# Peptides against a protein of PDB entry 5D63, part 6

Target 1, 292 residues: chain A of PDB entry 5D63
Amino acid sequence: SLRRGIYHIENAGVPSAIDLKDGSSSDGTPIVGWQFTPDTINWHQLWLAEPIPNVADTFTLCNLFSGTYMDLYNGSSEAGTAVNGWQGTAFTTNPHQLWTIKKSSDGTSYKIQNYGSKTFVDLVNGDSSDGAKIAGWTGTWDEGNPHQKWYFNRMSVSSAEAQAAIARNPHIHGTYRGYILDGEYLVLPNATFTQIWKDSGLPGSKWREQIYDCDDFAIAMKAAVGKWGADSWKANGFAIFCGVMLGVNKAGDAAHAYNFTLTKDHADIVFFEPQNGGYLNDIGYDSYMAFY

## One batch from the design tools (peptide; made by RFdiffusion4, then SolubleMPNN)

Design b1_p8_4_s4 (from b1_p8_4, 4 letters changed)
Fold by OpenDDE base, seed 4:
Structure b1_p8_4_s4 (fold): chain B 292 residues (1-292), chain A 8 residues (1-8)
Amino acid sequence: as target 1 above (292 residues)
Amino acid sequence: SLSVGGAV
């Protein structure tokens, strides 16, 4: 079954993603097919899937940027019915905004069925052009039509997944204690993470003994990422991944504070030095504490 | 406890 999380939703037939046009929060904003750039944030194309309690395989889909929800216009079962962004809530009872999402017959892609109408989200004619119509369309779960098949590329991790990634890293001290601050985390591409670092002013910040040293840099980076998240996204119910670690060197005579994020595949962590913006697989310290 | 030290 599909897990709660943030997804980039890509058509199985053509290189097109489900896009909220212009990221607009206006009711009735078209949801369309649009090109995307791999390993980038794809601003208008991220969707938070929130599972509905006691309704199997059924979700709301909140656009991260606009904070609005995927909505089948009037809940109509007619083929070609518009799919739009519309105001809503994560646990709505409005069947226009409830989507049953299950594996397609190919076992890799998903189909997205409106809970009320039983029609499927369809990239009309498999059109790969920017702005191509996405609509409700008749179909069945077992059909192989790629117009109605979607890859759900997970762009977030749960706190448990982040915890597991940390636990796999060889640079964790035997005394390690981790503190989880949120439940679901959008994982940023390094380019975005670096840009936040640049925009924070940290590259121009002066190291000063105790008053503004490693812990201040690391906390300032986390604060900058938090602010970026709040300023960039209108959806709620997730955080932006940026960890803080305290570590001790192998000799046990020096300690450091630094950041970390997740690798592209979300399986491992990579260390980030906020004093110089560097990414390292080995920062020279073993972490005895983290919060994220 | 160890003091946390930055390096620049």
Scores: peptide ipSAE 0.058, ipTM 0.802, DockQ to the pose 0.549
Fold by OpenDDE base, seed 5:
Structure b1_p8_4_s4 (fold): chain B 292 residues (1-292), chain A 8 residues (1-8)
Amino acid sequence: as target 1 above (292 residues)
Amino acid sequence: SLSVGGAV
């Protein structure tokens, strides 16, 4: 079954993603097909899938940017019914905003069925153009029509997945304690993470002994990421991944504070030095404490 | 600044 998480949802037939037009929070904003750039944030094309308790394979889909929800207009079962952004809540009972999401017959892509109408999210005519209509359309779960098949590329990790990534890293001290702050984390591309770092002013910040040194840089980076998240996204129920670590060197005679994020495949962590913006697989310290 | 035992 599909896990709770943030997804980039791409058509199985053409290089088009489910896009909330202009990222607008207005009720009735069209959801359309739009091109995307791999390994980028794709701002208007991220969706938080929230599983509905006690309703098998059924979710709300909240647009991360707008904070509005995928909505089948009037819940109509008529082919060609508009799919729009609309205000809602994660655990709504409104069938216009409830989507049953299960694997298609190909075992890789998903189909997105409206809970009420039983019609499917359809990239009309498989149109790959920007702004192409996405609508509710008649279909079946076993049909091979690529207009109704979608890849769900997970852009987030659970706290458990993050914990697992840390646990398998070789640069963890035997005394390590990790403190989980949130439940689900959007994992940023390094380019975005770096841009936040740049925009924070940290590249121009002066290192000063004890008064503004490693811990201050690391905490400032985390604060910058947190603020970026709050300022960038209207959806709730997730955080932006940015960890802080305290580590000790192998000799046990020096300690350091630094950041870390996750690799693209979410399987590993990579260390980030907020004093210079560098990414390292080995920062020269073994972590005895982290919070993220 | 940090010590082996934590942040200082």
Scores: peptide ipSAE 0.041, ipTM 0.773, DockQ to the pose 0.149
Fold by OpenDDE base, seed 2:
Structure b1_p8_4_s4 (fold): chain B 292 residues (1-292), chain A 8 residues (1-8)
Amino acid sequence: as target 1 above (292 residues)
Amino acid sequence: SLSVGGAV
């Protein structure tokens, strides 16, 4: 079953993703097929899937950028019915905005069925062009039509998954205490993480004994990521992943404060030094405390 | 608690 999370949703037949046109929050904004760049943010193409309690395999899909929801126009079962962005809520009872999402017959891709109409989200004609129509269309769960099959690439982690990634890292001290601040985290590509670091002014900040040292740099980075998240996305119910750690060296006579993020596959953490913008697998310290 | 040191 599909987990709660943020997804990039890609067609199984052609290199096209489900895109909210211009990222607009206006009711009736078309949802279209659009090209994407792997390992980038793809701003208008991220969707928060919120599972509906006590309704098997059924979700709302909130566009991360606009804060609006995937909506089948008038809930019509007619083939070719527009799929648009529309205002809504995560736990709506409106069947126009409820989507049953289950594995297709190939066991890798998903199909997206409107709860009310029982039609499927369809990339019309498998058109790979930017702005191609996405519509409700007749279909069945067992049909192999790639126009109605979608890969759900998870772009976020739960707090439990983040905790597990930390726990298996070899640079965690036996006295480690972790403090989880949120429930679901968008994981940024390193390029985006670095850009936030650059834009924060930290590259030009001067290290000064005690008054602006490692803890100040690490906290400033986390604050910059938090602000970037708030300024970039209209959807709620998630955070941007950026951790702070305190660590002790092997000799036990020095401590350091630094950041960390998750690797591309979300299975491991990588350390980030906010004083120079470097990514390291070993920062020379074992973490005894983190919050994220 | 340990004092926290920064990188130069």
Scores: peptide ipSAE 0.054, ipTM 0.800, DockQ to the pose 0.525
Fold by OpenDDE base, seed 1:
Structure b1_p8_4_s4 (fold): chain B 292 residues (1-292), chain A 8 residues (1-8)
Amino acid sequence: as target 1 above (292 residues)
Amino acid sequence: SLSVGGAV
């Protein structure tokens, strides 16, 4: 089953993603097919899938940027019915905004069925052009039609997944204690993470003994990421991944504070030194505390 | 406890 998370949703037939036009929060904003750039944020193309309790395989899809929800216009079962952004809530009972999402017959892609109408989200005619119509369309779960098949590329991790990534890292001290601050985390590309670091002013910040040293840099980076998240996205119910660690060196005579994020595959952590913007697999310390 | 020191 599809896990709660933030997804980039890509058509199985053509290189097109589900895009909320202009990221607009207006009711009735078209959802369209649009090109995307791998390893980038793809701002208008991120969707938070929230599973509906006690309704199997059924979700709302909140556009991360606009905070509006994928909505089948009037819940109509007619082929060609518009799919739009519309105001809503994560746990709505409005069947126009409830989507049953299950694996297609190919076992890798998903189909997105409106809960009420039983029609499927369809990239009309498989049109790969920017602004191509996405509509509700008749179909079945077993059809091979790529117009209705979508890859759900997960762009976030749960707190449990982050915890697991930390736990398998070799640079964790035996006394490690982690503190989880949120439930779901958008994982940024390093380029974006670095840009936030640059924009924070940290590259120009002067290290000063005690008054602005490693802990200040690490906390400032986390604060910058938090602010970036709040300023960038209208959806709620997720955070931006940026951890803070305290670590001790092998000799046990020095401690350091630093950041960390997740690797692209979300399986491992990578350390980030906020004093110089460096990414390291080994920062020279074993973490005894983290919060993220 | 250890003193926390940043990279210089």
Scores: peptide ipSAE 0.054, ipTM 0.799, DockQ to the pose 0.567

Design b1_p8_5_s1 (from b1_p8_5, 4 letters changed)
Fold by OpenDDE base, seed 5:
Structure b1_p8_5_s1 (fold): chain B 292 residues (1-292), chain A 8 residues (1-8)
Amino acid sequence: as target 1 above (292 residues)
Amino acid sequence: SMTLAGPV
């Protein structure tokens, strides 16, 4: 079963992703096929899948950028019915916005079926061009038509997954206590994380004994990421991953505060030094406390 | 010994 999370949804046949045109929040905004760049945010192409309680394999799909939902126009079962962004809620009962998402016959891709109409999200003609029509179309779960098959690339982690990644790291102190602040986290590419750091003013911030030292830098970075998240995305129900750690060195005679994020595969953490913008696998400290 | 209470 598809987990709750943020996904980049890519066609199985051509290098095209499900894109909300211009990221517009207007009702009726076309959802289209669009090219994407691997290992980037792909702003208009991120979708929060929220599972509907007690309805098997059924979700709403909220565009992360616009905060609007994938919507089958008038819930029509006619082939070629537009799929658009439309205002909604995560747990709506509107069948126009309810999508049953299950594995296709190939076992790797998914199909996206409208709950009401039973038609499938279709990249019309498999068109790989930017702005290609995405529509509801007749289909079956078992057919191999790549126009209706989609890879769901997970761009977020649950708090449990983040916790597990931390637990695997060798630079965790025996006294470690982690505090989880949110349930689901968008994991940023390092380039984006670095850009937030740059835009925060931290690169120009002066270290000052106690009054603006390691903890201030680390907290300022987390605050900057939080603000970036709030300013960048209209969807709710997720956070941006940016952790703060307190650590002690092996000798036990020095402590430090620093940040961390997740690696691309979400399996590990990488340390981030907010005083210089560096990424490190070993920051020289073992964490005894984190919040993220 | 006690772990350091916090960062320097």
Scores: peptide ipSAE 0.040, ipTM 0.740, DockQ to the pose 0.178
Fold by OpenDDE base, seed 4:
Structure b1_p8_5_s1 (fold): chain B 292 residues (1-292), chain A 8 residues (1-8)
Amino acid sequence: as target 1 above (292 residues)
Amino acid sequence: SMTLAGPV
């Protein structure tokens, strides 16, 4: 079963992703195929999949940027029916916005079936051009047609997955206590994380004994990421991953505060020094406390 | 308690 999370949804046949045109929050905004750049945010192409309680394999799909939902126009079963962004809620009963998402016959890609019409999300003609039509189309679960097969690339982690990544890291102190602040986290590429750091003013901030030292830098970075999240995305129900750690050195005579994020594969953490913008696999401290 | 210190 597909997990709750944020996904970049890519066609199985051509290098095209499901894109909300111009990221517009207007009702009826076309959802289209569009090119994407790997290891970037792809702003209009991120979708929060929210599972519907007691309805097997069925989700709403909220566009992160617009806060609107994937909607089959009039719920029509006619082939070629437009798929658009439309206002909605995560747990709607509107079958126009309910999508059954299950593995295709190839076992790696998914098909996206409208709950009401039983038609499938289709990249019309497999068109790889920017702005290509995405529509509801007749199909079956066992068909091999790549126009209706989609890779769901997970762009977020649950709190449990983040906790597991931390637990695998060798730089965790025996006294470690972690505090989880949210349930689901968008994981940023390092380039985006660094840009937030630059835009925060931290690169020009002066270290000052006690009054603006390591803890102030680390908390300021987390605050900057939080604000960036709030200012960038209209969807709710997720956070942006940026952790704060307190650590002690091997000698046990010095402590430091720093940030951390997740690696690209979400399996490990990487430390971030907010005083210089550096990423490190070993920051020289073992964490005894984190919140994220 | 231990004072947290960053690099100078």
Scores: peptide ipSAE 0.049, ipTM 0.789, DockQ to the pose 0.515
Fold by OpenDDE base, seed 1:
Structure b1_p8_5_s1 (fold): chain B 292 residues (1-292), chain A 8 residues (1-8)
Amino acid sequence: as target 1 above (292 residues)
Amino acid sequence: SMTLAGPV
């Protein structure tokens, strides 16, 4: 089954992603095909898939930016029915906003079927142009039509996945205690993470003994990321990944506070020094505590 | 117990 998470949803046939036009929260805003830039945030093209309890392989899809939901207009089964953003809730019973998402016959891409109409999300004619129509269209689970096949590029991690990534890292102390603050985390590209760091004012902040030292920098970075998340996205039910660690050096005579994020493949953590904006695989400390 | 240390 598709895991709960934030996805960039890309057509299997052409380099086009499912885009909410202008990121608008207005009911009836067109969902369209649009070009994207790899390894960027792609603001209007992120979707939170929330699994519906006790309904197999069925989700709502919330646009991360607008906080509105993918909606099949009037739930119509007619081919060419518009797919739009519309107000909703994560666990709605409205079949216009319920999507059964399962692997296609190729075993790598997914198809997105409206729960009520049984039609599929279709990039009409496989049009790769910006603003290309996305519609409900007749289809079957087994056909190979790439207009109805989508790659779900996962942009988030669960708390369990983050925990596992931490546990695999060689710079974790035997006394480590981790504290999980949220359930699902958008993982930012390093460029975005760095930009938040820059915008926080931390690059211009002066280290001062005790009064504004390593812990203040690390906590300020986490606070900046939290605020950025709140200011940037209208969807709820996720956080932005930014961890704080306390670590001890090999000699056991010094402790440091620092940040960490996840690597692009989400398999590992990378340390971030908020005092200089550096990313490191080894920060020179073994973590005995983290919260994230 | 130890205090936290940042780079100087």
Scores: peptide ipSAE 0.045, ipTM 0.784, DockQ to the pose 0.539
Fold by OpenDDE base, seed 3:
Structure b1_p8_5_s1 (fold): chain B 292 residues (1-292), chain A 8 residues (1-8)
Amino acid sequence: as target 1 above (292 residues)
Amino acid sequence: SMTLAGPV
């Protein structure tokens, strides 16, 4: 089954993603097909899937940017019914905003069925142009029509997945203690993570003994990422991944504070030095504490 | 505890 998380939702037939037009929070804003750039944020094309308790394979889909929800207009079962952004809540009972999401017949893509109407989210005519209509359309679970098949590319990790990635890393001290702050984390591309670092003013910050040293840099980076998240997204129920670590060197006579993020495949961590903006597989320290 | 130190 599909896990709770943030997804980029791409058509199985053409290189088009489910896009909320202009990222607008207005009720009735069209959801459309739009081109995307791999390994970027794709601002208007991220969706938080929240599973509905006691309703198998059924979710709300919240647009991360607008904080509005995928909505089938009037819940109509007519082919060609508009799919729009509309105000809502994660655990709504409104069937216009409830979507059953299950594997298609090909075993890799998903189909998105409206819970009430039993119609499917359809990229009309498989149109790959920007602004192409997305609508509710008649279909079945076993049909192979690529207009109704979608890849769900996971853009976030659970706290458990982050914990597992840390546990696999060879630069973790035997005394390590991790502290989890949130439940689900959007994982940023390095380019975005670096831009937040630049905008924080840290590249121009002067190292000063004790008063502004490694811990101040690492905490300032985490604070900058937190603020960026709050200022950028209207949806709730997730955080932006940016960890802080304390580590000790191999000799056991020096300690350092630094950041870390996840690799693109979410399987491992990469260290980030906030004093110079570098990404490293080995920062020269073994972590005895992290919070993220 | 050890004093934390960043590179100069």
Scores: peptide ipSAE 0.045, ipTM 0.781, DockQ to the pose 0.531

Design b1_p8_5_s2 (from b1_p8_5, 3 letters changed)
Fold by OpenDDE base, seed 1:
Structure b1_p8_5_s2 (fold): chain B 292 residues (1-292), chain A 8 residues (1-8)
Amino acid sequence: as target 1 above (292 residues)
Amino acid sequence: SMTVAGPV
């Protein structure tokens, strides 16, 4: 089954993603096909899938940017019915905003069926142009039509997945204690993470003994990422991944504070030095504490 | 307990 998380939803037939037009929060804003750039944020094209308790394979889809929900207009079963952004809640009972999402017959892509109408989210005619119509359309779970097949590219991790990535890293001290602050984390591309670091003013910050040293840099980076998240996204129920670690060197005579994020495949962590903006697989310390 | 070190 599809896990709770943030997804970039890409058509299986053409290089087009499900896009909320202009990221607008207005009711009735068209959801359309739009081009995307790999390894970027794709601001209007991120969707938080929230599973509905006790309803198998059924979700709401919240646009991360607008905080509005994917909505089948009037819940109509007519082919060509508009799919729009609309105000809602994560655990709504409105069948216009409930989507059953399961694997297609190809075993890799998903189909998105409206819970009420039983029609499927369709990139009409497989049109790859920007602004192409996305609509509810008749279909079946087993047909091979790529207009109704979507890849769900996971852009987030659960706290458990982050914990597992940390546990696999060789630079974790035997005394390690981790503290999980949130449940789901958008994982940023390094370019975005670096840009937040730049915009925070940390590159121009002066290291000063005790008064503004490694812990201040590491905490300031986390605070900057948190603020960026709050200022950038209207959806709730997730955080932006940025960890803080305390580590001890191999000699056991020095400690350091630093940041970390996840690799692109979400399988590993990478260390980030907020004093210089460097990414490292080995920062020279073994972590005995983290919070993220 | 050890103090926090600067960059190494």
Scores: peptide ipSAE 0.047, ipTM 0.797, DockQ to the pose 0.597
Fold by OpenDDE base, seed 5:
Structure b1_p8_5_s2 (fold): chain B 292 residues (1-292), chain A 8 residues (1-8)
Amino acid sequence: as target 1 above (292 residues)
Amino acid sequence: SMTVAGPV
């Protein structure tokens, strides 16, 4: 079953993703096929899948950027019915915005069925051009038609997944205690993470004994990421991954505060030094505390 | 109890 999370949704037949046109929050904004760049943020193409309690395999799909929801126009079962962004709520009962998402017959891709109409999200004619129509279309779960098959590339991690990534890192102290602040985290590409760091003013910040030292840098980075998240996305119910750690060196005669994020595969953490913007697999400290 | 140097 599909897990709650943020997904980049890519067509199984052509290199096209489900895109909310211009990221607009206006009701009736077209959802279209659009090209994407791997390992980038793809702003208008991220969708928060929220599972509906007690309704098997059924979700709302909230566009991360606009905060609006994937909506089948009038819930019509007619082939070619527009799929648009529309205002909504995560746990709506509106069948126009309820999507049953299950594995296709190929076992890798998913199909997205409207709960009410039983039609499927379809990249019309498999058109790979930017702005290609996405519509509700007649189909079945077992059909091999790639126009209705979608890869759900997970762009987020749960707090449990983050915890697991930390737990397998070799630079964790035996006294480690982690504090989880949120439930689901968008994991940023390093380029985006670095850009937030640059825009925060931290590269120009002066280290000063006690008054603005490692902990201030690390907390300022986390605050900058939080602000970036709030300013960038209109959807709720997720955070941007950026951790703070306190660590001690092997000799036990020095301590440090630093940041960390997740690797692209979400399996590991990488340390980030907010004083210089460096990414390190070993920062020279073992973490005894983190919050993220 | 453990004592640790302050952070850098």
Scores: peptide ipSAE 0.038, ipTM 0.724, DockQ to the pose 0.221
Fold by OpenDDE base, seed 3:
Structure b1_p8_5_s2 (fold): chain B 292 residues (1-292), chain A 8 residues (1-8)
Amino acid sequence: as target 1 above (292 residues)
Amino acid sequence: SMTVAGPV
């Protein structure tokens, strides 16, 4: 079953993703096929899938940028019915905004069926051009038509997945205590994480004994990421991943405060030094405390 | 646990 999370949704036949046109929050904004760049944020192409309690394999899909929801126009079962962004709520009962998402016959891609109409989200004619029509179209679960097959690339982690990644890292002290602040986290590409660091003013900040040292840098980075998240996205129910750690050196006679994020595959953590913007697999400290 | 201290 598809897990709650943020997804980049890519067509199985052509290099096109499900895109909310201009990221607009207006009701009736077209959802279209659009090109994407791997390992980037793809602003208008991120969707929060929220599972509906007691309705098997059924979700709402909230556009992360606009805060609006994937909506089948008038819930019509006619082939070619527009799929648009529309105002809604995560746990709506409106069948125009309820999507049953299950594996296709190939076992890798998914199909997206409207709960009410039983039609499927279709990249019309498999058109790979920017702005290509996405519509509700007749189909079945067992058909192999790539116009109706989608890869769900997970761009977020649950708090449990983040906890597991930390637990696998060799630079964790035996006294480690972790504190989870949120339930689901968008994981940023390093380029975006670095840009937030630059925009925070931290590269020009002066280290000063006690009054602005390692803990101040690490907390300022986390605050900058939090503000960036609030200013960038209209959807709710997720956070941006940026951890703070306290660590002790191997000799046990010095401590440091630093940041961390997740690797591209979400299986491990990488340390980030907010005093210089460096990414390290080993920062020279073993963490005894983290919050994220 | 250890206290964070400069010049770190």
Scores: peptide ipSAE 0.045, ipTM 0.772, DockQ to the pose 0.342
Fold by OpenDDE base, seed 2:
Structure b1_p8_5_s2 (fold): chain B 292 residues (1-292), chain A 8 residues (1-8)
Amino acid sequence: as target 1 above (292 residues)
Amino acid sequence: SMTVAGPV
């Protein structure tokens, strides 16, 4: 079953993703096929899937950028019915905004069925051009039509998954205590994480004994990521992943404060030094405390 | 509590 999370949704037949046109929050904004760049944010193409309690395999899909929801126009079962962004809520009862999402017959891709109409989200004619129509279309769960098959690439982690990644790292002290601040985290590409660091002013900040040292840098980075998240996305119910750690060296005579993020596959953490913008697999300290 | 120090 599909887990709650943020997804980039890509067609199984052509290199096109489900895109909310211009990221607009206006009701009736077209959802279209659009090109994407791997390992980037793809701003208008991220969708928060919220599972509906007690309704098997059924979700709302909130566009992360606009805060609006995937909506089948008038809930029509007619082939070619527009799929648009529309105002809504995560746990709506409106069948125009409820989507049953299950594995296709190939076992890798998913199909997206409107709960009310029983039609499927379709990239019309498999058109790979920017702005190509996405519509509700007749279909079945077992047919192999790639126009109605979608890869759900997960761009977020749960707090439990983040905790598991930390637990696997060899640079965690035996006294480690972790504090989880949120439930679901968008994981940024390193390029985006670095850009936030640059824009924060930290590259030009001077280390000063006690008054602006390692803890100040690490907390300033966390604050910068938090603000970036709030300023960038209109959807709620998730955070941006950026951890703070306190660590002790092997000799036990020095301590450091630093950041960390997750690797691309979400299986491991990588350390980030906010004083120089470096990514490290070993920062020279074992963490005894983290919050994220 | 342990004193936290950054690099020089």
Scores: peptide ipSAE 0.040, ipTM 0.780, DockQ to the pose 0.472

